# Ledger of designs, part 24: peptides against a protein of PDB entry 3PBP

Target 1, 203 residues: chain A of PDB entry 3PBP
Amino acid sequence: LNEKDLNLILNKSLVMYESLDSTTDVIVKRNVIKQLQFVSKLHENWNSRFGKVDIQKEYRLAKVQGPFTINPFPGELYDYTATNIATILIDNGQNEIVCVSFDDGSLILLFKDLEMSMSWDVDNYVYNNSLVLIERVKLQREIKSLITLPEQLGKLYVISDNIIQQVNFMSWASTLSKCINESDLNPLAGLKFESKLEDIATI
Target 2, 203 residues: chain A of PDB entry 3PBP as posed
Amino acid sequence: LNEKDLNLILNKSLVMYESLDSTTDVIVKRNVIKQLQFVSKLHENWNSRFGKVDIQKEYRLAKVQGPFTINPFPGELYDYTATNIATILIDNGQNEIVCVSFDDGSLILLFKDLEMSMSWDVDNYVYNNSLVLIERVKLQREIKSLITLPEQLGKLYVISDNIIQQVNFMSWASTLSKSINESDLNPLAGLKFESKLEDIATI

## One batch from the design tools (peptide)

Design b1_p18_1 (made by RFdiffusion4)
Fold by OpenDDE base, seed 5:
Formats: C-alpha cells, structure tokens, sequence
Structure b1_p18_1 (fold): chain B 203 residues (1-203), chain A 18 residues (1-18)
C-alpha cells in the first residue's frame, strides 16, 4: 500500500459514506462507517510517519505555476506555519476555492481574483498569483490532511488526529459561482461567508 | 474578458470585507 493507493481508498470510502441514506441497510451503513474510520486512521498514521510536507510560505497551486500571495493575510496567522493546501471546485465551470491550513488549526478559504502575473522586472520570472481571504475557520485541531472530491462541490474534508470533519461552504459558494458566471456582484451584498462544519467520523 | 473583470471586482469586494 502506497500513499496514492491509500488516498484512493480514502476517497472511495468518503464517496461511499456520502451515498448513505435512510434507505440504506443497517449492515451496509455499519460497514461503510467502519471502513471510513479505519482508512482515516491509516491515512493519519501515514501522514505522521512519512512526514508532514510543510508547505513552505511559498504556495504552489497544483494547476498554477509559481508562488501565490494571500492579500490580505490574516495578522493572527503571521507566526504560524501553513501545513496543507487544497483546491475545491464550486461549480462545473472551473471556479475554485483554495484552502490553506495552518498549524494553529485554522483553515483559510481563498479566492483567486487575478490570473497569474509574471513579473518581468527581475531576471527571474516571479509568478505571482493573487489570493484573497474569504473566510477563516478555526478548528483548533492538528490538521493532518485536506481532501477534496471532484464530484462533491464546495466540500472539504479535514482529517485530524481523532476525527474527520466536513467543511461545506456551498451556502455562499453557490452565490459566488453565480456572480462570476453571470457577471453580477449584487447577490454578494449582505451574504455571510460562514461555512458549515460537520463531524463525519471519529478515528 | 468579462469573467476576469468580474473576478477582480469580487477580489476587491473581499479585500474591503477583511
């Protein structure tokens, strides 16, 4: 079992969990939950054993070449270290939210407002991606990993030492998607950018 | 593009909120 295989199994387990409903057989429910708990624990152990890739202050978006800058950066997080990064789809039109976790247990949800700009002034091409703070979620846990599923829009799974949690931000992300796609800012007025946090399973 | 302009406007909106 390698990291890639473990991630695949974890993703599959999460998908199976989300498929559970009131009509699902009790035995099936139990088995899916137990599987999710087991796989989540394995994933946590894997991350612990093979080292947290401390995402250095210079974040590279998986799809975007170059460092990104967060503006504004939360002052309270200045002394903390980023631990994980994830990109979450909010629609089928390639609109995304970027999430960064910190070692204080905070998540920041970020919007990409500008395309990658190349600074030509330096002999070295510095790629700068602009990220803007939308929301800070304080989990107050050691975040081991961030998982996103392409088929689950606006959902982020956070794995900590003893729990897997879901962050659901579709309450505002659906409106944001609409604003982008329809070129209308009006629906953002008065919108609260508060994500829903739910416990999925204990580890 | 219109989309890029809108993204910039949204970005500015968030900067003002924070």
Amino acid sequence: as target 1 above (203 residues)
Amino acid sequence: SEVLEMREKIGNYFRELN
Scores: peptide ipSAE 0.619, ipTM 0.951, DockQ to the pose 0.388
Fold by OpenDDE base, seed 4:
Structure b1_p18_1 (fold): chain B 203 residues (1-203), chain A 18 residues (1-18)
Amino acid sequence: as target 1 above (203 residues)
Amino acid sequence: SEVLEMREKIGNYFRELN
């Protein structure tokens, strides 16, 4: 992505965010907010590299309490461009994982470490600006889109040029959910954060 | 809240892994 494309995505994300209302589906709300968070961080990183600050950044700071951060941001992806974002529920209690794809074919799975459970029907919601890296999945494909199904917890569908793949992270996400809900970190010890990849269909 | 504290702890755990 060039600067122009990034700005376009940012503008679209802002417009989508502003369009959110009480009638908006909860999944759509989450996705839009997460997209805005991610794009905001990307824009911040971009600006830091090129020494540019635009009005859109100021707008985001005012509206969403930016800037957003991904910590640690994987150094290997520093020069790559994010292409897609998705939010995946891991339980029925509002615990979720954020997934971002990059143009190198990588997926990063991210945890929101400062967000409280919130009702999406409430006008005043707490916006988390902190995302933490859980796992990097290297697909080595051009990722066209990310799809989630509400009834399928901890599953992400990745569409590339010729294949649909499923990323299943319930192997660790179920434990993570339990740790959050029960306020016990012990089950995380020794847990491997490795998602399962499966080819679903050829396109 | 207890939930927030846990989220922060988990976040820190991931930061240490990465």
Scores: peptide ipSAE 0.635, ipTM 0.947, DockQ to the pose 0.464
Fold by OpenDDE base, seed 3:
Structure b1_p18_1 (fold): chain B 203 residues (1-203), chain A 18 residues (1-18)
Amino acid sequence: as target 1 above (203 residues)
Amino acid sequence: SEVLEMREKIGNYFRELN
């Protein structure tokens, strides 16, 4: 974990959080808050290890050892820093995938295996720290931003220096959604969790 | 709830897969 990178991401996350208002898109708002929560956890862990100063309490939207624990965490990413987070809807209900990017150019797609809860009120924050690894996508480029569109299920747009790419995981996410909604695990048997990557546009 | 239980089962499935 690089201290400089962590501080940069933290500062960006704080600025993004402060920019939220009533006109902000619901998905954008959710992503920003989740990112801040995640980065706050990283900062807390860093401070514990190296004796750094804490961030302001009002920006700590996480409990101790929360809000997210990725299990299993890819060993190859241990020394890298999370850079972006996104939440992608996979159906018209409440089922979603969490995506985290790292400074090595990796994306991890994560499943929240506990009841989904979200609070925008710090005082009423419901702790949920369980994230399970579904897939790792190696882009091997600097990821600047993650974008989701509410009307596009199971699609993530990745912005790099010179290209916008689409990650489409509906090949497995549609089945996952069905399994959750119908309370049947059988359709997951033999399913490959491989997302499709497509170049959308050169920047 | 049934949904919660299913999510936990799915989570365990992914943990075993990785």
Scores: peptide ipSAE 0.636, ipTM 0.948, DockQ to the pose 0.468
Fold by OpenDDE base, seed 2:
Structure b1_p18_1 (fold): chain B 203 residues (1-203), chain A 18 residues (1-18)
Amino acid sequence: as target 1 above (203 residues)
Amino acid sequence: SEVLEMREKIGNYFRELN
């Protein structure tokens, strides 16, 4: 078992969990939850043994490329270090949210309002990758990993020491996607950017 | 593009909220 395999198993377990509904057999539900708990524990143990993935590496993996600037940057996070980064699709197109975790247990959800641009000057190479703050979610936990599933729009799974939590921001991200795709800002008026946090499984 | 313009507008909207 390697890291890739473990992540794959974890992802599959999360998919199975999300497939559960009110009509699901009780035994099936119990088994899925137990499996998720087990795999989550393995993941926790893995992270403890091999250390956390460097954010720089994750940054490259999360489709966010190059240097980025967050505006505004939350002042409360100036003294904290980013630990994980993830990109979450919000539609079947190319619209996505960037999430960064910090060692204080905060998540920030970010909108990429400008594509990465490079200014080619003879004496100056300027990279601009603008990220705008949408929401800060305070988990107050040590965040070990961020997991996203391509088939689950607007959902982020957060693994901490003893729990897996789901952050669901489709309450506002669906509207955001619509605004982008239809070139209409009106639906954003009065919209609350508050994600739903749900405990999925205890590790 | 229209999409890029809209993204910029949305970005500005968020900046004003924060």
Scores: peptide ipSAE 0.623, ipTM 0.951, DockQ to the pose 0.360

Design b1_p18_2_s3 (made by RFdiffusion4, then SolubleMPNN; from b1_p18_2, 10 letters changed)
Fold by OpenDDE base, seed 2:
Structure b1_p18_2_s3 (fold): chain B 203 residues (1-203), chain A 18 residues (1-18)
Amino acid sequence: as target 1 above (203 residues)
Amino acid sequence: MSILETKKKIGQFFIERN
């Protein structure tokens, strides 16, 4: 996820928020508000670290389709602020996992169960950009940045104050990739979605 | 099953698991 992707999500969340009316289901309203708050906090953190995002300029570039939902959103993370976002390839066929970090040191790994169509005018308007929770990884550190290497499938590098750590989720991501590509969910049954955390270097 | 349908079902799998 780059700045453009973040702004896309933010704008989608804003549009979703603005679409809320008196007829909207209370649960839907609550979820939209929570998502908007989450993405707004992420955007604020992004702007502080990477420079001012011109939302207007990026909004023009971002054909926003539908609300952004994280389902389920971990209840413990409602009190915390999202700090970083990354996209990690799990195969050469463009299947990817989204990772979001929080100021408590948590990482959430998310699955895109709906293709984010980049255009509002696509005949099949996907109303919701759905991200589904796969795993929460708890780091006992302040996360400064997330790094991904295109040549390293299913690996995320987490930079903290004094350490670089690798999160490796290929243990389950290879199976997930296979399930997507073969249209068979059977291999997901009984699979443990537990990533490996390894210290790479002290800074 | 289409890739889109597969992804949707995978999403549902994760929702039900959590």
Scores: peptide ipSAE 0.650, ipTM 0.953, DockQ to the pose 0.559
Fold by OpenDDE base, seed 1:
Structure b1_p18_2_s3 (fold): chain B 203 residues (1-203), chain A 18 residues (1-18)
Amino acid sequence: as target 1 above (203 residues)
Amino acid sequence: MSILETKKKIGQFFIERN
């Protein structure tokens, strides 16, 4: 995400916020507010910490329009602020995991269980993107950025002050991908959703 | 099962696990 992209997302989030009225569902209102707070803080952090890093590639995540609902939202994270978001491909298809970082040093790995059908029908407009919690990873570090490499499936790079760490979730993501593609959930029942954390480099 | 239905069921699986 470059500054322009963050501004675009911020503007979209503001427009969504401004569209809220007294008839808006309380849950929708809360989700839009949370999204706005998230994006605003991302924007503030971006302006303060990152010089002109032309992050051209993360632009594609800006296509995720609409408020997000995380279910369940970890109670421990309620008072913390989301700091980064990334999408990680788990196969060569369209299957992806969403990762959100928090200012407590937590990462949450999320599954998109509902796809926004571009229903042009106002009545079928899915206003909320559903995200389901898979795993929480506690890094206990200040997370500066999340990096993904398209050629590296199921891998997330976490940049902190002095270290780059890799979160590798292919141990379960390969099975998840298979379950999606084959429409069979049976392999999930005994699966451990535990990602491998590895130090890659000191910076 | 459609991909959409599969994803919904996977979502439910994770919700029930947590």
Scores: peptide ipSAE 0.647, ipTM 0.953, DockQ to the pose 0.481
Fold by OpenDDE base, seed 4:
Structure b1_p18_2_s3 (fold): chain B 203 residues (1-203), chain A 18 residues (1-18)
Amino acid sequence: as target 1 above (203 residues)
Amino acid sequence: MSILETKKKIGQFFIERN
């Protein structure tokens, strides 16, 4: 990650946030807000470590307090830059996966291990600063954008120069959702965390 | 087990797996 790329991601996330209106689907609004919060945390942590990025615009971004960490962070990705972030719902409740793309064509799927299940109606948004690596998906292409559809649980659309691909992780995410909801980790033992890739359209 | 405790344990599971 370089500062320029982080600023680009932040700007994109802000533009997406600003595009939200009263007609925007509630799930879309939620995803955009969460993405913006995540990027803002990354940016704040980056700025604290590498210097002041003066983001002058008073975005009513709840001040994300504390360092954001990805554990483990794949060593191979230290030399690459994050390009996009998305949040994908895995059930009709509050369980979600965070996805981050890199300029090497990698996508990492991340779990929020410290987030309290707060209803969206709770005024006190608890910022999770901890993300845990579930899976690394190598797409071997430049990722331009990440799209999620509210009606499609555990699916991420990846837009590249000439192709739209679907990443489907419901093979493991349905089990993960169940484990969270039932407070039982036994079904995770022996589960393969391998997402399915499908070409949707050529552009 | 609380949802928070469950999520923490799941996080630990993934850390240990990697």
Scores: peptide ipSAE 0.644, ipTM 0.951, DockQ to the pose 0.457
Fold by OpenDDE base, seed 5:
Structure b1_p18_2_s3 (fold): chain B 203 residues (1-203), chain A 18 residues (1-18)
Amino acid sequence: as target 1 above (203 residues)
Amino acid sequence: MSILETKKKIGQFFIERN
């Protein structure tokens, strides 16, 4: 079992968990939860044994190529180290949010305001992906991994030592997606950029 | 407005908000 296989099993377990409803048999529910807990614990142990997931590998997973700048960068995070990166789809049109975790237990949600493709057409090759701060979520936990499911728009799963949490930002991301697709920023006025944090399972 | 211009303006919106 390699890290990729473990992540795949974890993702499948999360999908199975999200498929549970009030009509699901109690035995099935218990089995799915136990499986999720087991796989999550394995994932935690994997990350602890093999060291900090190389941000570079996660960077490849996030399809973020090259250096990025965060504007504004939260001053409180200058003394902390980025630990994980993820890209979360917010619609079927390929609009996405970038998430970066830090060793203080913070998540930052970031918007790509410039497409890297624009830098390719300009003779002045700025190898800089512009990322703009949308929200900071303070979990106050050691973040071991960030998991995304392609079929679950605007959802990020955060794995720590003892819990899996879901960050759901569709409350604002649906509006953001609409603004992008319709080229209208008016709906952003007065919008609260506050994600919902929910406990999914204990590990 | 192009998608690119829209994204740039959205970026500016977030910068001004923060």
Scores: peptide ipSAE 0.649, ipTM 0.954, DockQ to the pose 0.369

## One batch from the design tools (peptide)

Design b1_p19_1 (made by RFdiffusion4)
Fold by OpenDDE base, seed 1:
Structure b1_p19_1 (fold): chain B 203 residues (1-203), chain A 19 residues (1-19)
Amino acid sequence: as target 1 above (203 residues)
Amino acid sequence: SSLDETITEAVKNKIEANK
């Protein structure tokens, strides 16, 4: 979700919301409202020095329900709750990775595959977006917040009760960025998607 | 690094402000 994509989906979400009336299907209403709320929150943080979004309780479903559909989705995460979301720039062209944390201490790093959309009903998915799972990072600790800095490409700061950790995924994100910008995905074949973890400081 | 320290302090301050 680069800034342009975020603005586009926000505008679409607003238009969809404004189109709701008494004849609109209840499931459609629910999905549109939830999408608008979520995208609005993302937009508020886009240009902030500290990019972070805490997911509200009602949206913390570790399922296809939410701001995206994930392919593949780790089966183990269906039993856990999403806690935080962040977007991390990987280049100056504003390609980005989406990160979601879970209450088991895991992070998933995701990349957009299709046009952005939202899915908010477990039984009746009207709107969805496809994200590709790139990496799962298991921290095995309670994650309090996710912090991103625009000047720190490909870096995510994870805050727990006692420590700040850096997740650096530029080892693979630089190649991904190049592939996207050059419209050549061949270098992704055989690429190892493993981020570097580093302790930054004790809290 | 000095940069890491600066980021850390800024992050800490942000977390404290949000408590």
Scores: peptide ipSAE 0.031, ipTM 0.579, DockQ to the pose 0.020
Fold by OpenDDE base, seed 5:
Structure b1_p19_1 (fold): chain B 203 residues (1-203), chain A 19 residues (1-19)
Amino acid sequence: as target 1 above (203 residues)
Amino acid sequence: SSLDETITEAVKNKIEANK
């Protein structure tokens, strides 16, 4: 996620929040609010690392206008705080997975909502999907940093205390990349979204 | 170097060592 993408997501989330009215489904309202809180936290963390994006405090307190709707967002993570964010390339065509870490040691792997991604889970289709949840990885450690290497597709390095772990999601990301590039979702049928964890080193 | 740069370098070094 570059600054432009984050701003786009934020703006979209704000627009979504402003569109909420008395006729809006309670679940949708709750999801939008939670998404805004999540994105706001991400934005704060991002701003701390990449420079102040001056988001007016009034918009931070506004109902979760998260530009990126994570759908479905794991309910148990509402009680936890996002700590780190990273984007990982999965192909040479600039398709990316967004990874967010939480203070419970969880990682969520997300994909940007394309019209195509909305069809991944027809039963749980939510109209305002900015990000589709693909996988939750539970590390049960304090995540200090997320590192990606441009030359290593579909790999995320997680630093926890003195341990470096690799999260390899190419088992499913290669198929996802193919589906996106070929505009064919059929190969996703029956695909298991399970990443591989490997200890790389002790620091 | 920033903490992130130091960590990135450490990761790269470990990856190269494991090749």
Scores: peptide ipSAE 0.030, ipTM 0.646, DockQ to the pose 0.018
Fold by OpenDDE base, seed 3:
Structure b1_p19_1 (fold): chain B 203 residues (1-203), chain A 19 residues (1-19)
Amino acid sequence: as target 1 above (203 residues)
Amino acid sequence: SSLDETITEAVKNKIEANK
């Protein structure tokens, strides 16, 4: 991930943030704020000249957290630009997967590597945060938007020019959730990290 | 399916809210 990629994601996140008001749906608000906080922290660590994004107090859900590194970063993606970011809940314990899209149609699914669980709670704030690559999903489409539904655990909706696709990663995320909750990573041994793709609708 | 339609509408509404 390079500076250009971070700037693109940041700009998109800022545009979304500027659209927030008192009438904005709680689900949309939560998602946008978390994305902005995540990207702001990432950008701050990458580009010291920018600093933190000032988030209005009324929308502040947590301190500005986010990764400073992604390991490993797929070599092929150095030639492409990141386009969108989303966080997806995988259980009721608030464990999350981070997803970043690229202009080649790739999605990378990421998880925090410094502890068993990624936390957005201010009481569990971690200044140094890094992400581990779990899966790369190649859609080979222009990704216009990433949508999550809070009632749909482990599911990401990808909006392209003419279709909405569901990325379902619960095949492995359910095991990951169990590992986190039980503080035992042994069940991850031999697990296949392959998400299911399904066309939901044409648009 | 009815479920697909419901999800689609929810997703569309969310997209419109972000424009």
Scores: peptide ipSAE 0.033, ipTM 0.596, DockQ to the pose 0.024
Fold by OpenDDE base, seed 4:
Structure b1_p19_1 (fold): chain B 203 residues (1-203), chain A 19 residues (1-19)
Amino acid sequence: as target 1 above (203 residues)
Amino acid sequence: SSLDETITEAVKNKIEANK
């Protein structure tokens, strides 16, 4: 894999993402998001082995202005660039959280439009092609990579230059999973969306 | 192996060591 080939793969992946719309099947949407995760990993590997390839702006634009909008998008992040993406399973039913990191050290935890997962009452707010912002975690460090482990539900490992940190969001994600699976949002009332951070290892 | 694979193994090893 050379720089030209990587750029081609990245561009193709972004084009695929930009082609998504409200009529796109949920499985296809998930696959494209996972493809972006793969591309992010390739970019990370490229940065480590071959030097940086600048795709950050286009990657950021895809997240902010593409078929998936982030709602609400934190105003502070408008001037920053997305650096990594990951999808994390929260249950065995294939519900996933989408995580995006930014070059300010922020990590945002997102969920797809809940209308796609359950029937809403008429009085409920509906999102269109939206990723719902659940939590913003401010790590205040340069995020080099995002790692997930299949056996570790609701856990994200954040790799920086000097530390590996675990982000554990099962405190709220377990409740969210239950709500989705049971089509009952009542348990979300009063739920605190705050993930637990833990240092795993120094590098 | 990719960098991610190496990191993944390191994380797994650390998890096992902390049990």
Scores: peptide ipSAE 0.032, ipTM 0.646, DockQ to the pose 0.021

Design b1_p19_1_s1 (made by RFdiffusion4, then SolubleMPNN; from b1_p19_1, 10 letters changed)
Fold by OpenDDE base, seed 5:
Structure b1_p19_1_s1 (fold): chain B 203 residues (1-203), chain A 19 residues (1-19)
Amino acid sequence: as target 1 above (203 residues)
Amino acid sequence: SDLEKNVLEAVGRKIESRK
């Protein structure tokens, strides 16, 4: 996920929002609004890294629909600002993890259950999370940038003021990839979503 | 956990979307 992708999602979210009317299901309406709020916040934060936007809405709903919703959303992050977004490949196919950093030093790792090109239709009342929370990693550092290397699957490099750290989530991402590619959910049973954090270099 | 359940469901949706 990059700025271009975010813009695309924002545009799609706006279109969906504009499609809302008095006959729209209340759950769908709520989901679209919440999605728009989140995407707008991310977009604003992308342009202004220090912008503070407080979102007072819950993102966990009985029904979630849209191309960019997070379920569950960490409540603690409502008052914090997203600072960076990265997409990490977990296999040689099409499976990716989205990472968002926040100004509290947190990383959230998200699973994309829908393709970017697939936005939900307002008339299609399908349950979709779009982005599902897998893990929150608390670094307690000011995150300056997120770097990924295509040849290094399931690895995210986090640059802070004085250190570069590697987040390696292949411990669970390999299983996740396998499940998707083999269309088998069984390997997910008992899987712990805990990434490994390693200091790589001091700055 | 709720998180694990959500991930499981999401992966399920992803799998189904490819069929």
Scores: peptide ipSAE 0.567, ipTM 0.936, DockQ to the pose 0.456
Fold by OpenDDE base, seed 4:
Structure b1_p19_1_s1 (fold): chain B 203 residues (1-203), chain A 19 residues (1-19)
Amino acid sequence: as target 1 above (203 residues)
Amino acid sequence: SDLEKNVLEAVGRKIESRK
């Protein structure tokens, strides 16, 4: 990841955000907002370490969402560029996982520890205080896109050049959902945060 | 692990945010 690439991603994310309207799919809106939040945080971290980057006026839209943290952020990923983002529902309520892909072929699964907004529109900025790292999945391939299906909880489809793979994290997400909904942390003790990877189709 | 601890703490924060 270099400064130029980061700026490009930021600009792209901002353009996508500005393109949101009443006809935009809810999932798309959610992803764009989350992407903007993530990229903004990366940009802030980058500036603190490598100096100030000239940010266009549109960056203000990202800043209005407030400060964000990804904790812990894998040090290795600072050298790579985020390529895709997706939000995956893990229950029929308000619990979801945020997934970010990188150009090294890795996915990070993140948990938002704040209450999710029920409205995903241009007028309602989503404040995110922190994203917590749950798992890093190394696919070792160029990720072209991430797809989620509303009826398939805890499943992420990863499209690369030659294959579609499913990442299924319901092995731990079901427990996570239960803990949140029942306000009981006990079931999380000893839980392994390991997703299942399955090849779905060859392209 | 540190990771597990962080997740537990995050879930705790989530639960508290809903009260």
Scores: peptide ipSAE 0.564, ipTM 0.935, DockQ to the pose 0.398
Fold by OpenDDE base, seed 2:
Structure b1_p19_1_s1 (fold): chain B 203 residues (1-203), chain A 19 residues (1-19)
Amino acid sequence: as target 1 above (203 residues)
Amino acid sequence: SDLEKNVLEAVGRKIESRK
């Protein structure tokens, strides 16, 4: 098994989990959960064994030197290091939320207000890499991986040492998508940007 | 809130960019 295969199995397991409902046989539910737990554990072991790509060297969150600008950037996070990044689709129209995790256990959810171009050249700062802060989710745990499933809009799976959690932001992302697609900002008035956090399985 | 305002403005920019 390589990393790609493991990720595929993990994704399948997560999809199966999400398909569980009140009509699902208890034995089936239990088996799916056990499978998810097993695969999640394997995934953690894999990450620990091979290490993660150091995003920090290339991903400078500084306005002047980084490929991304975050507005506003939480001041508390200046002392922490970004550990993972993920892009989550919120509709079929290519609207996306960007998520960045930090070593303090925080997740920030970001909106791309303009087309992003990765600028790795310090001299090529002309590209608009603006990201707007929507929400900060404090998990207070070491985040090992961020997993997104293409078939699951507005959902992010967070893997830590002992748990896999789902972050669901469709409560506000559905409205956001609607506003963009309909070119109408009115539905955003009074909207709370609060994601739902759910424990999926222990590892 | 300031956050809500920022998001609204950002969405506005996104909408305008598609025109």
Scores: peptide ipSAE 0.566, ipTM 0.939, DockQ to the pose 0.288
Fold by OpenDDE base, seed 1:
Structure b1_p19_1_s1 (fold): chain B 203 residues (1-203), chain A 19 residues (1-19)
Amino acid sequence: as target 1 above (203 residues)
Amino acid sequence: SDLEKNVLEAVGRKIESRK
């Protein structure tokens, strides 16, 4: 995930938000609002690092493609600010997990299912899960950076004030990858999405 | 769980998108 992608997500969320009306399901409304808040916080962090980006162009593009959603949105993170984002490869077939950190010390692991290629009717909003929450990892520390190594599948390194930790999610990501690559959902049944957290080094 | 269901559905969509 890069800045451009983030902007696109933000704009899609904005479009979805703007589509809300009195006929929209309450749950959908809630999800849209939550997503918008979430992505906005991501954007704020990105802007602080790379400068302010005009998203007008991306907004127009996103409008054509339709909404982007995160399901479920971790409501507890609504008031917190995203601090870092990383994409972790889980196989050689370019399946990826998106990780976002927050200033409360939480990490969320997200699955991106697809990019919508078709437009949607603004008058008839349909909830679409573009990102799905897989796991929340609570570190309860200030996360300074996220590091990934392409040769290390399903591993994320989290740098905090005094420690480097490894988040290893291959316990479930291997199965996920297999399911995708083999077009078989059966192995997902009963799968626990619990990553392994390990202290690597003190700093 | 809702989480499991959501992941399952998402993976399903991903698979379908490749066909």
Scores: peptide ipSAE 0.568, ipTM 0.935, DockQ to the pose 0.463

